# Peptides against a protein of PDB entry 6EJA: the designs that were tried, part 86

Target 1, 276 residues: chain A of PDB entry 6EJA
Amino acid sequence: VEYMPANPVRIAFVLVVHGRASRQLQRMFKAIYHKDHFYYIHVDKRSNYLHRQVLQVSRQYSNVRVTPWRMATIWGGASLLSTYLQSMRDLLEMTDWPWDFFINLSAADYPIRTNDQLVAFLSRYRDMNFLKSHGRDNARFIRKQGLDRLFLECDAHMWRLGDRRIPEGIAVDGGSDWFLLNRRFVEYVTFSTDDLVTKMKQFYSYTLLPAESFFHTVLENSPHCDTMVDNNLRITNWNRKLGCKCQYKHIVDWCGCSPNDFKPQDFHRFQQTARP

## One batch from the design tools (peptide; made by RFdiffusion4, then SolubleMPNN)

Design b2_p16_4_s4 (from b2_p16_4, 6 letters changed)
Fold by OpenDDE base, seed 3:
Structure b2_p16_4_s4 (fold): chain B 276 residues (1-276), chain A 16 residues (1-16)
Amino acid sequence: as target 1 above (276 residues)
Amino acid sequence: FFARQGDDGGEGDGEP
C-alpha cells in the first residue's frame, strides 16, 4: 500500500526551457501536471516561438504562469543562477501559491515515477533538501569546474578573466544543477542578508556553471546544513567519453560536459529505487 | 523520480 500523506506537499515546478522543443515540452508537462501543484515557466529570451506556445498553456491552467521577464541564458552562464534566484523570489512573492518544494526541470527531463509517489516521498521528507554532490575529489572538482577562475558573462559568452581565490572558511561543494529544495531553504536563499548568502551570491555571479555549486555550497555552510540529502532524485545518463568533447568552447572559455540520451539498454536503470 | 538526458546543463571539464 502506497503511503498517503495527510498533508501532501505542493510542488512549484520551475521549467527552464529554450529552443523549439514545444512538443517535447508539452508531453513532459502533461506527464507532470497536477491541479495541486504550481508551474512557473521561464522561456529563453531568444525562443519566441516556444514562448508563444508556453503562453497558450498558461492561459489554459490557473496554476501555470510564465515569467514576465526572460533571460538569454547560455550554457554555463551565470545568468542561469540569476534565473533560478529570480524565479524563487517570484514564487515566494506569489502568496496565492502555497508551495512546499521547488523543483527545477527542463524539456530534457521526464518523470519516471507517479505524482502520488513523488508527493508521498516529499511529504515524508518535507524538511529535507535534495542536492546531489559530485562524489569525487573536491580539489579536482574545483579545478575542473573552474571555480578558482573568474568568469564574466557578456554578449552571450562566458569570458575567463583570470584566477581567483576560493573564499576562506567556506566548504565549497557541488554536483548536479538539478535539485529539490524545500520552501524554508528557498526562503533563506532569497531573503537572508547574512554574510554567507551575500558573499556567495556575489562569488557565483562570476562563476561558470554556478547552479551546479551555489545551492550546495550555501546549504552546507548554512544553519540548514543538516537538511541536505545527497540525492537529487534524478537519473542522468553520464557518459564522459561521449559527453565531454569540449563542445562549448564557442560560448565559454572553458571545457564542459553534457549528459547523453538514454538508450533502450538503459531501461533497467529506471527500475531502480530512487530513494536516498 | 525524474530521468534527464540531453545537453541542457553540464559539468566543467577543465581548461581548453
Scores: peptide ipSAE 0.444, ipTM 0.907, DockQ to the pose 0.852; fails the geometry check
Fold by OpenDDE base, seed 5:
Structure b2_p16_4_s4 (fold): chain B 276 residues (1-276), chain A 16 residues (1-16)
Amino acid sequence: as target 1 above (276 residues)
Amino acid sequence: FFARQGDDGGEGDGEP
């Protein structure tokens, strides 16, 4: 018997999806769907088939909405951060959706715990933000991420324009672009007019892979810094020997890595307990 | 709580 919280958190699932894998998305959606949560789905502007399928789903459920705006996102593009920021604003403006947590997912995600387990966990840690850091040397991270380089997203390409300085007095951090953020922090990111948020939004609008660093950096330098948990509650199969082949050079003026698919022998990893 | 397959996200790996 699982613990049932007295005031269970309600989750805004933000699904960023692309391609044509409608059946895969449908299976994942069914696995995470609950009447008490909210689902806000962004479909890539180029994925019209998937958009039609998602619209059909949204018409069947009152707690499922599709973004009226659609962006054409690319790997590593600044537009991905814009997508998240705009979706956050939209979700905060939806007064009829009282969500407590923001969780981003894609069609490549699948739940490995029950909804009750997730809700129980987040209800216990409702004041925390779950962001996974890179766990390496920070200087090396900055260098490899190209955070000291200026990028411009234009014509479905990330153009490297030159060098830039990391703002003084800011502790830059980053890691996974998959996270769980509480509403309070999302409100801060969305509506704060302080120098930190304003400066970082500008800085990361010209950043490669901005979602991997923006929220970490803003959180750690904000009044909410004590709410960070270095765990994004995800299992990702990293094999850098296989995943780091500079395979995105045609899209970005930089080298990048991607996680690998799980193999059957990795199944035991799903049985591990998730905790901060 | 979630498992991810390898098509989305990633990390920077330096200059090409």
Scores: peptide ipSAE 0.440, ipTM 0.906, DockQ to the pose 0.828
Fold by OpenDDE base, seed 1:
Structure b2_p16_4_s4 (fold): chain B 276 residues (1-276), chain A 16 residues (1-16)
Amino acid sequence: as target 1 above (276 residues)
Amino acid sequence: FFARQGDDGGEGDGEP
């Protein structure tokens, strides 16, 4: 018998989507849709066809909304963090949506557990934040991520302007930009005026792949640091030999990697539990 | 709880 929580958590799914993957998005949406959750969808400013499709979906379901603002995001762009931060603010201002967790997804994600399993797990750990760290040498991570470099997003490009200092007294961390954050921490990130949040927002506005490090760093240096779980509850097929080819140098003045598609021989991995 | 694939997102891999 599966555990049924007395007070089940409600999830705000933030979908950041782009391109022409309407069918894929529709399949994923149907797989994750539940009447008790909330869905807030940002469509890239340049993806007008997808935007029209998503608007149609939002008109059919009362718990689905589309951002009235749209950003033109690029791989590794600082604007992606801006998108998340603005979405968080919007969601907190929606008083008719009492969500407990923030989960970001794209059209490339797919659920491998049931809604009941997800809700049961998050209800048990409702006070925790799920962020996956890089699991390597931190100095190497900083160097490889370019966190000690200043970047400016302009004209759909991340320009490297020069070197910069890592803020003193801050323990910088990072890893995956896919996470699960509880409402309390999102409130802190959104409304806190302390030096940590203020300085980090400024710092990461000039950062490559900011969402991979901002929330980790803020959380670990905040009064909420004890709520961190080093697990983002995601399975990602990393194959650096195939996924690291500096394929984004036309967009960013840096090299990057991307995960690979799963193959049939990888399907057994979906049966493994990734619970902390 | 979620599986992710494709080139959406990624990580830094150093200076070009």
Scores: peptide ipSAE 0.431, ipTM 0.905, DockQ to the pose 0.837; fails the geometry check
Fold by OpenDDE base, seed 2:
Structure b2_p16_4_s4 (fold): chain B 276 residues (1-276), chain A 16 residues (1-16)
Amino acid sequence: as target 1 above (276 residues)
Amino acid sequence: FFARQGDDGGEGDGEP
């Protein structure tokens, strides 16, 4: 018998999707859909076919909405952070959607646990934020991420403009741009006017892969720092030999890596239980 | 709770 919480958390799923993978998205959506959760879908501005398909889905369910605004995001682009920040604001302004957790997903994600298991887990840890850190040397991370470099997103390209300094007094961290954030922290990020949030929003608007570091850095330097769990509850297959080929040089003035697809020999990893 | 596949996202790998 699975534990059923007395006050189960309700989840706002933010889906950031692009391309023409409508069938894949449909399968994933059906796998994660529940009447008690909320689904807010951003479709890339360039993906008109997918947008039409998603709109049709949103008309069928009252707890599914599509962003009225659409951004043309690129790999590593600063606009991805803007997308998340705007979606967070929208979700907080939707008073008819009382969500407790923010979870970002793409069409490349698929659930490997049941909804009941997810809800039970998050209900137990409802005061925590789940962000996965890089687990490496921080100085090396900063250097490899290019956090000490200034970037400008323009014409579907991330232009490197020059060097910059990390703000003094800030402990920079980062890792995965896939996370689970509680409503309280999202409220803080969205509405706080303190120097930390204000400065970090400005700093990361000129940052490569900003979503991989912004939320980590803000959280760890905020009054909410004690709520961090170094686990994003995702399984990602990293093989740097295969995934680090500087394949995004045509889009960004920097080298990047991507995770790899799972193989049958990786199946055992799905059997592992996620723990804080 | 979720598994990811594909090339979406990533991390920096230094100067070209």
Scores: peptide ipSAE 0.439, ipTM 0.904, DockQ to the pose 0.805; fails the geometry check

Design b2_p16_6_s1 (from b2_p16_6, 7 letters changed)
Fold by OpenDDE base, seed 2:
Structure b2_p16_6_s1 (fold): chain B 276 residues (1-276), chain A 16 residues (1-16)
Amino acid sequence: as target 1 above (276 residues)
Amino acid sequence: DDDLYEVFYDGMGPLP
């Protein structure tokens, strides 16, 4: 049910983009753009053409900015988490952007709600954090994700260095690397100096696919744990036959599945998909 | 053929 909130939430959308997918980015941007929200775009350091295009867009909209820093990211790289964390810090330091929620997006996912629905929903639950868990056996998840392995991102490769132990007293969780985080939790992650945040930042700096587990783990072990909602309000185009071929073995010393990017022909699915 | 799921990578384990 939709309602008009008295104080509608404003969203900071963080887009981490790479390659030559300018058309896809443009489509996604048009789909999610609203004057009341904010858009912070990181373009991979190697994607200069895309960067130029994104800069042009940012100059046309006052609520669109591009990160002045750029990282070279790889599939599964720890640098992706660094990108998010730095973006969060930047966004918190932008006093002229009063955002209430942090939402990351890629070409591989789409929100399942209209802007009005999303805003209404988040306005109602503005104190909650939305992260989708894997919904499987946690021990198996840890093993399959390689969370008990030490990885080093170096020379555009994720090197598996050996085994490691999960810190004592930490309940590890994870799942979707697409999340909706409220500003309060983002502030906690960004500025807290407690043992949890400190240790997890260190731990996940050597983690494969860190964004799929870092925020889940930090949230669930934090004083904010009661704000967890096991839903990220989005859908992904999956084809396991195409995405589960260990296709990134040349980049990462691990095997994993990857979702497919949405194509224009997939947009009709968004019209048919609705869930709470 | 294509299914709609929540977005996350599914780890398959170490390289053979």
Scores: peptide ipSAE 0.031, ipTM 0.647, DockQ to the pose 0.521; fails the geometry check
Fold by OpenDDE base, seed 4:
Structure b2_p16_6_s1 (fold): chain B 276 residues (1-276), chain A 16 residues (1-16)
Amino acid sequence: as target 1 above (276 residues)
Amino acid sequence: DDDLYEVFYDGMGPLP
């Protein structure tokens, strides 16, 4: 029997999209759309066609909005974190959208739960934050992710400038850049002026793939560390053979693996495999 | 427990 929460959580879905894959986005959107949730969509500054398409969608749904600001994001770029952070601030300032969880989505990472299952689950664990860790040696992770290297996003490229030190007293962690964050933690990240948040925002503004580590690191070093759940409730279309080819070397001075985009037919499969 | 398939953009290190 599915748990039916008395006070179901409402989710703010943040989508960061680019390119011309409007049909794919439309399909994904339809798959995840629910009237009780909120959808905040950022379209890459360079993706004007997609922006127009997304605007059309947003006009059809009262719970769908498009960021009035747009960033030129690149794979692995620090600007992605900026996008999330600004989106979080925006969402917190939207008093007419009483969301309880922040969830980011892409075509490469799909929730395995039905809406009811997801809502039930999050309603049960509304005080928790779901961030999937890499699950391997942390030192290795730091090295492989280049967290001990200084990067600068400039001219649509992530330039590796040199070495840097991990801030003293900070335990760096990371993993999936897809997460489920409760409103309380988002508020903390957005409005806290403590040394941790301040330093980490600065640190990760020069970080490759910052979204894969920023929230993990902030959470685990914060007073909210006990809310960490090493899971993001997602299925990712991962094929290392296809994803580990340094395909973005022209954009970043680093190599990393990436998951593959889901096909429309995959969504049905993933939902079918979801367990209550 | 549900089987989850979690991945990330696994860094591989500097460009060769």
Scores: peptide ipSAE 0.033, ipTM 0.631, DockQ to the pose 0.487; fails the geometry check
Fold by OpenDDE base, seed 1:
Structure b2_p16_6_s1 (fold): chain B 276 residues (1-276), chain A 16 residues (1-16)
Amino acid sequence: as target 1 above (276 residues)
Amino acid sequence: DDDLYEVFYDGMGPLP
């Protein structure tokens, strides 16, 4: 028997999608859709076909909306963080959508819990933020992520301009760019004018893969630091043989490993794996 | 080498 919360949390799912994989998106959408949650979808500015399809979906469901603005995003680009931040602002301004948690998803990342389990869990821990850290040597992480390097997004490319210093007095952390953030922290990130948020927004506007570190760093150095949970309740199809070949060298001046998108035949794995 | 992991980019460093 699963726990049924008296006041279940409602989730704002934010999807940042691109390309022509409409069928894949449809499958994912069906897998995560629930009438009590909200879905805010950003379609890449260059993906017009996908945009039209997503618009059709949004017209069919009252709890699905598409961003009226569209960015041309690239893998690893600083603009991805901008997309999330703007989406957060939009969602906070939607007074008719009383969401409690912000969750981003991709085809390479799926919740390992059912909707009921997820809602029950988040309802119990509604004051917490779920950000998975890298769990390794932090100095090594900084170096390998290029956090000590200055990047500029321009002409659909992340240009490495040179070296930079990590801000003094800031405990930098990072890991997964898939997170579960409560509304309170999202409000802080969106509207705070303190030095931390202001400086970090500036710092991460020149950062490669900023979403993998921005929210971690801001949270851990903020008055909300005690709300962090080192878990994002997700599972990823990881294949280093396929994902560690500098596959994005044409987009970013950096190399790394990335997970693979899940295939329908991979779904059975979700039933076999659980995270603490 | 097909395992299930947490989602994050495993940086390897600058381009060769």
Scores: peptide ipSAE 0.031, ipTM 0.647, DockQ to the pose 0.530; fails the geometry check
Fold by OpenDDE base, seed 3:
Structure b2_p16_6_s1 (fold): chain B 276 residues (1-276), chain A 16 residues (1-16)
Amino acid sequence: as target 1 above (276 residues)
Amino acid sequence: DDDLYEVFYDGMGPLP
């Protein structure tokens, strides 16, 4: 039996989806849906069929909305961060959605907690931000992620333009691009005009896989740095044999590993698996 | 607690 908090947190789930993963999306949605939470879904601009399907779902639930804007995102593209940032802004401007936490999801990632567990946990730690770090050598991380390289997203491709330096005075960190962010930090990222946020937004607009490092780096260098928790409460369908074959070389001037979409047999992990 | 699996995209470096 999980503790039921007196003032349970409400979660804004941001789903960034593309392609034809409608069945998996439906499964995930059903698994994570709760009347007290909010669901904001971005469908890739090129995925019109999926968009229509998602719109149908959104019409059935008052706490489900679809982004009126749609971006054409590519794997590793800087535009993914833009998608999150714009979604954050939208969610903050939705006065009728009093959410406390921002959680992003895709077909390749599931929460490892039941709703009750997740709500109880986040309600207990409502002032914290949950980002999973890579846990390895940071210099290696920078090199392997190409953070010391300048990328330009253009014409559905991430072009590597050359080398760059990490901004002075900034401690770079990163890892999972799946995170749980409290509203206060989201507000900071969205509306702050300090040098950190401004410079990092610019820096990461030319970054490969920006969501894996932006929020980590901003948080750890911000006045909110003490709220960092190295855990994102996720189960990721990670298979290096399948995901580490430089499969996106046609899209990105870089090689990287990616997690795989969940299969139907993986679905039960959401309900049955919990971290100690 | 550490996850059994990697939870992020892992850069492998520049194209061969």
Scores: peptide ipSAE 0.034, ipTM 0.651, DockQ to the pose 0.511

Design b2_p16_6_s2 (from b2_p16_6, 7 letters changed)
Fold by OpenDDE base, seed 5:
Structure b2_p16_6_s2 (fold): chain B 276 residues (1-276), chain A 16 residues (1-16)
Amino acid sequence: as target 1 above (276 residues)
Amino acid sequence: DDSLYEVDFDGMGDLP
């Protein structure tokens, strides 16, 4: 018997999509759509056809909106974090959307729970934030991610400008760039003017793959640090043999990996699988 | 418990 919460959480799903994700978006949307949740979709500035398609969908559902602003994002680009941060601000300013959790999704990272399970779980742990850490040596993570390097996103490229130091007193963490954040923490990230948030926003505006580390780092060093759960309730199709070929050298002055998209059959299979 | 699974991240390191 599934637990039915008295006050079920409502989720703001943020979808950051581009042209190559058209079919995946359709599948994902169909799979995750529920009348009680909210869907905020950012379409890459370069994906006009997809944007038109998404706009059509948004007109059909009152709980689906498209960002009025659009960014051109690249793999590893700092602009991805900007996209999330702006989306968070927008969502907080939408007084008619009483969401409790912020969840980003892509075709490469699927929730491993049904909607009912997810809602039940999050309703039980509504004060927690779910970020999955790398689970390895932190120094290795910093090195591999290039967190001690300064990057500048310009002209659809991440330029490496030089070395930098990790801010003193900051415990850096990261891992998955797919997370579940409660509204309270999103409010903190969005509106706090404390030294941590201010410095981290600045720091990560020159960071490669910022979404894989920003929220982890901010959370763990914030007054909300006790709300950290090392789990994002997702399955990511990682295959380093296939995805780690330094294929993005033309985009970034760094080497990186990419997860593989799931096939439709994989999605259904993984939704039935629960991680221990 | 996801701690039983290794989580990959996208960074590979410096350019060769």
Scores: peptide ipSAE 0.104, ipTM 0.707, DockQ to the pose 0.480; fails the geometry check
Fold by OpenDDE base, seed 1:
Structure b2_p16_6_s2 (fold): chain B 276 residues (1-276), chain A 16 residues (1-16)
Amino acid sequence: as target 1 above (276 residues)
Amino acid sequence: DDSLYEVDFDGMGDLP
C-alpha cells in the first residue's frame, strides 16, 4: 500500500515549448496531466502553429493556461531565465491556483516516478527544494558553463563580450536546469529585494545557460540554503557522444550539449533508473 | 557509458 498524504501537494508544471513538437507535447502532457495540478505553458514567440494548438488544449482544461506573453528563446539564452522568472511571478499572482511546487518540463524530460509517487514524496518534503548539482569540480563547471564570461542576448544570438568575475562572497553552483522548487523559495526569488537576489538577477541576465546555475546559486547563498536537496527526481537522456557537437555555434558563442529523445528501447532503463 | 547517469549540464566550453 503506497502512502497517501492527507494534504497532497499540488504542482504547477511550467512547460517551455517551441517548434512543431505537437505530438511529443501531447504525449508528454497526457503522461503528466492530473486534475489536481496546474499547467502553465509558454510557447516560443516564433512558434505560432504550436501556440494555436496549445491554446486549444488550454480551452479544454480549466487547470491549463498559456502565457499571454511570449518570448523568443534560444538555446542557452538568458531569456530562458526571464521566462521562468516571469512565469513564477504570474503563478504567484494566480490566487485561484494554490500550487505548492514549481516544476519545469520539456518534451525531452520525463519524470522517473508516477504522479502518486511524486506527490507522496513532495508532500513529505514540502519544505525542500530539489536541484541536481553537477557533482564534479566546481572550477571545471564554471569554465565549461562559461560563467566567468559575459554574454549578451541580442538578435537571437548569445554574444560573448568578454571575461567577467564572479561576485565575491558568492558560492556558485549548478547542474541540471530541471528542478523542483517549493512555493516559498519561488516567492523569495520573485519578491526578495535583498542584495543576493538583486545581484544574481543582474549577473545572470548576462549568463549563458542561466537556468542551470541561477537557482542553485541563489538557493545555496540564501537563508533557504538548508532546503537544498541534490536531486531533481527526473531522468534525462544525456548522451554526450550524440548530443555534444557544438551544434549551437551559430546561435551562441559557446559549445553545449542537448539531451536526446528517449527511444522505445530505453523503456527498460526507466524501470531500473533511480537518480540520486 | 550509461547516458542516464551522466552529469546533467549542457556547457562544453569555448568554441574550438
Scores: peptide ipSAE 0.108, ipTM 0.716, DockQ to the pose 0.584
Fold by OpenDDE base, seed 2:
Structure b2_p16_6_s2 (fold): chain B 276 residues (1-276), chain A 16 residues (1-16)
Amino acid sequence: as target 1 above (276 residues)
Amino acid sequence: DDSLYEVDFDGMGDLP
């Protein structure tokens, strides 16, 4: 029998989408949609067709909204973190949406658990934050991510400007850019004026692939550090043979990978996955 | 192929 929490958590799902794959988005949306959750969708500024489609969806569901602002995002761009941070602020200011967890999603990464399992799990661990670390040598991570390099997002390109130092006293961590964050931590990230949050926001505004490291680093160095769980409850298709061939060199002065998108045929794997 | 419990990261390093 599935555990039924007395006070089930409600989730704010943030979707950052681009392109023209409206059907794919619809499939994903249907897979994750539940009446008790909230969906906040950012459509790339350049994806007008998709924006129109998403707007149509948002008009049909009271718990679906589209960001009134739109950014032109690129792979690895610092603007992705800006998108998340702004969406977090927006969601915190939406008093009519009493969400408990922030979860970002894309077509390339899906929750392992069913809605009921996810809600039950998060309701049990509502005070925790779920971020998956890289699980390897941290120095290697820093080097491969280019965290010791200064990048500037401009003209749809991530320009490498030079070298930089990791701020003193900060333990850098990272891994997956897919996370589950509780409202308390999101509030901290959004509204705190302490040196950690201030410095990290500045630091990561010039960072490649910032979402893969920002929240990890902030959390682990914050008063909330004891709330971290090294798991994001996700399944991801990784094929470095296909996804890791410096395909983004025309966009970024760095090499990077990308996960494979999930297909409808992959859904059965999500339900069969063991409890983490 | 796919990762259930392990998560990789996207950075590969400097340009060749």
Scores: peptide ipSAE 0.108, ipTM 0.718, DockQ to the pose 0.596; fails the geometry check
Fold by OpenDDE base, seed 3:
Structure b2_p16_6_s2 (fold): chain B 276 residues (1-276), chain A 16 residues (1-16)
Amino acid sequence: as target 1 above (276 residues)
Amino acid sequence: DDSLYEVDFDGMGDLP
């Protein structure tokens, strides 16, 4: 018997989509849609057909909206973080959407819990933030991520400009760029003017793969550091053999990996799996 | 454990 919370949390799902993955998006959307949650979808500026399709979906559901602004994002681009940050601001300004948690999703990452389980869990831990760390040597993480390198996103390319230092006094962490953040922390990230948030926003404006470490780093160095849970409550189809081959060298002056998309059969399996 | 695979990061290092 699942716990039924008296005051169930409501979730703002943010989807950042691009390309021609309309079918994948449709599958994902159907799998995660619930009337009590909110869905905010950003479509890449270059994906006009997909944008039209998503707009059609948004017209059918009152709790689905599409970003009026669109960014041209590239793999590893700093603009991805900008997309999330702007989405967070938008969602906070939507007074008619009383969401409690921010969750980003893609076809490559799927929640392992049913909606009821997820809501029950988050309702119990509504004061916590869920970010999964890399779980390896941090120096290796910094090196492999290129956090000690300065990047500039320009002309659909991440240009490596040179070396840089990690800001003093900052404990860098990161891992998965899929997270569950409570509204309070999102408010902090969005509106705080303290040195931490200000410096990190600046630092990560020139960072490769910023979403994989920005929120981790900000959270762990913030007054909210005690709210971190090293878990993002999802399954990632991470196969390095398939996804790690420097396939993005044409758009980034660095090598990187990408997770694999889940198949429809995977979604069905995951929804039925009661994994702790 | 709430992951089928070990969580990793996307960075691989400098270009070969």
Scores: peptide ipSAE 0.113, ipTM 0.715, DockQ to the pose 0.529

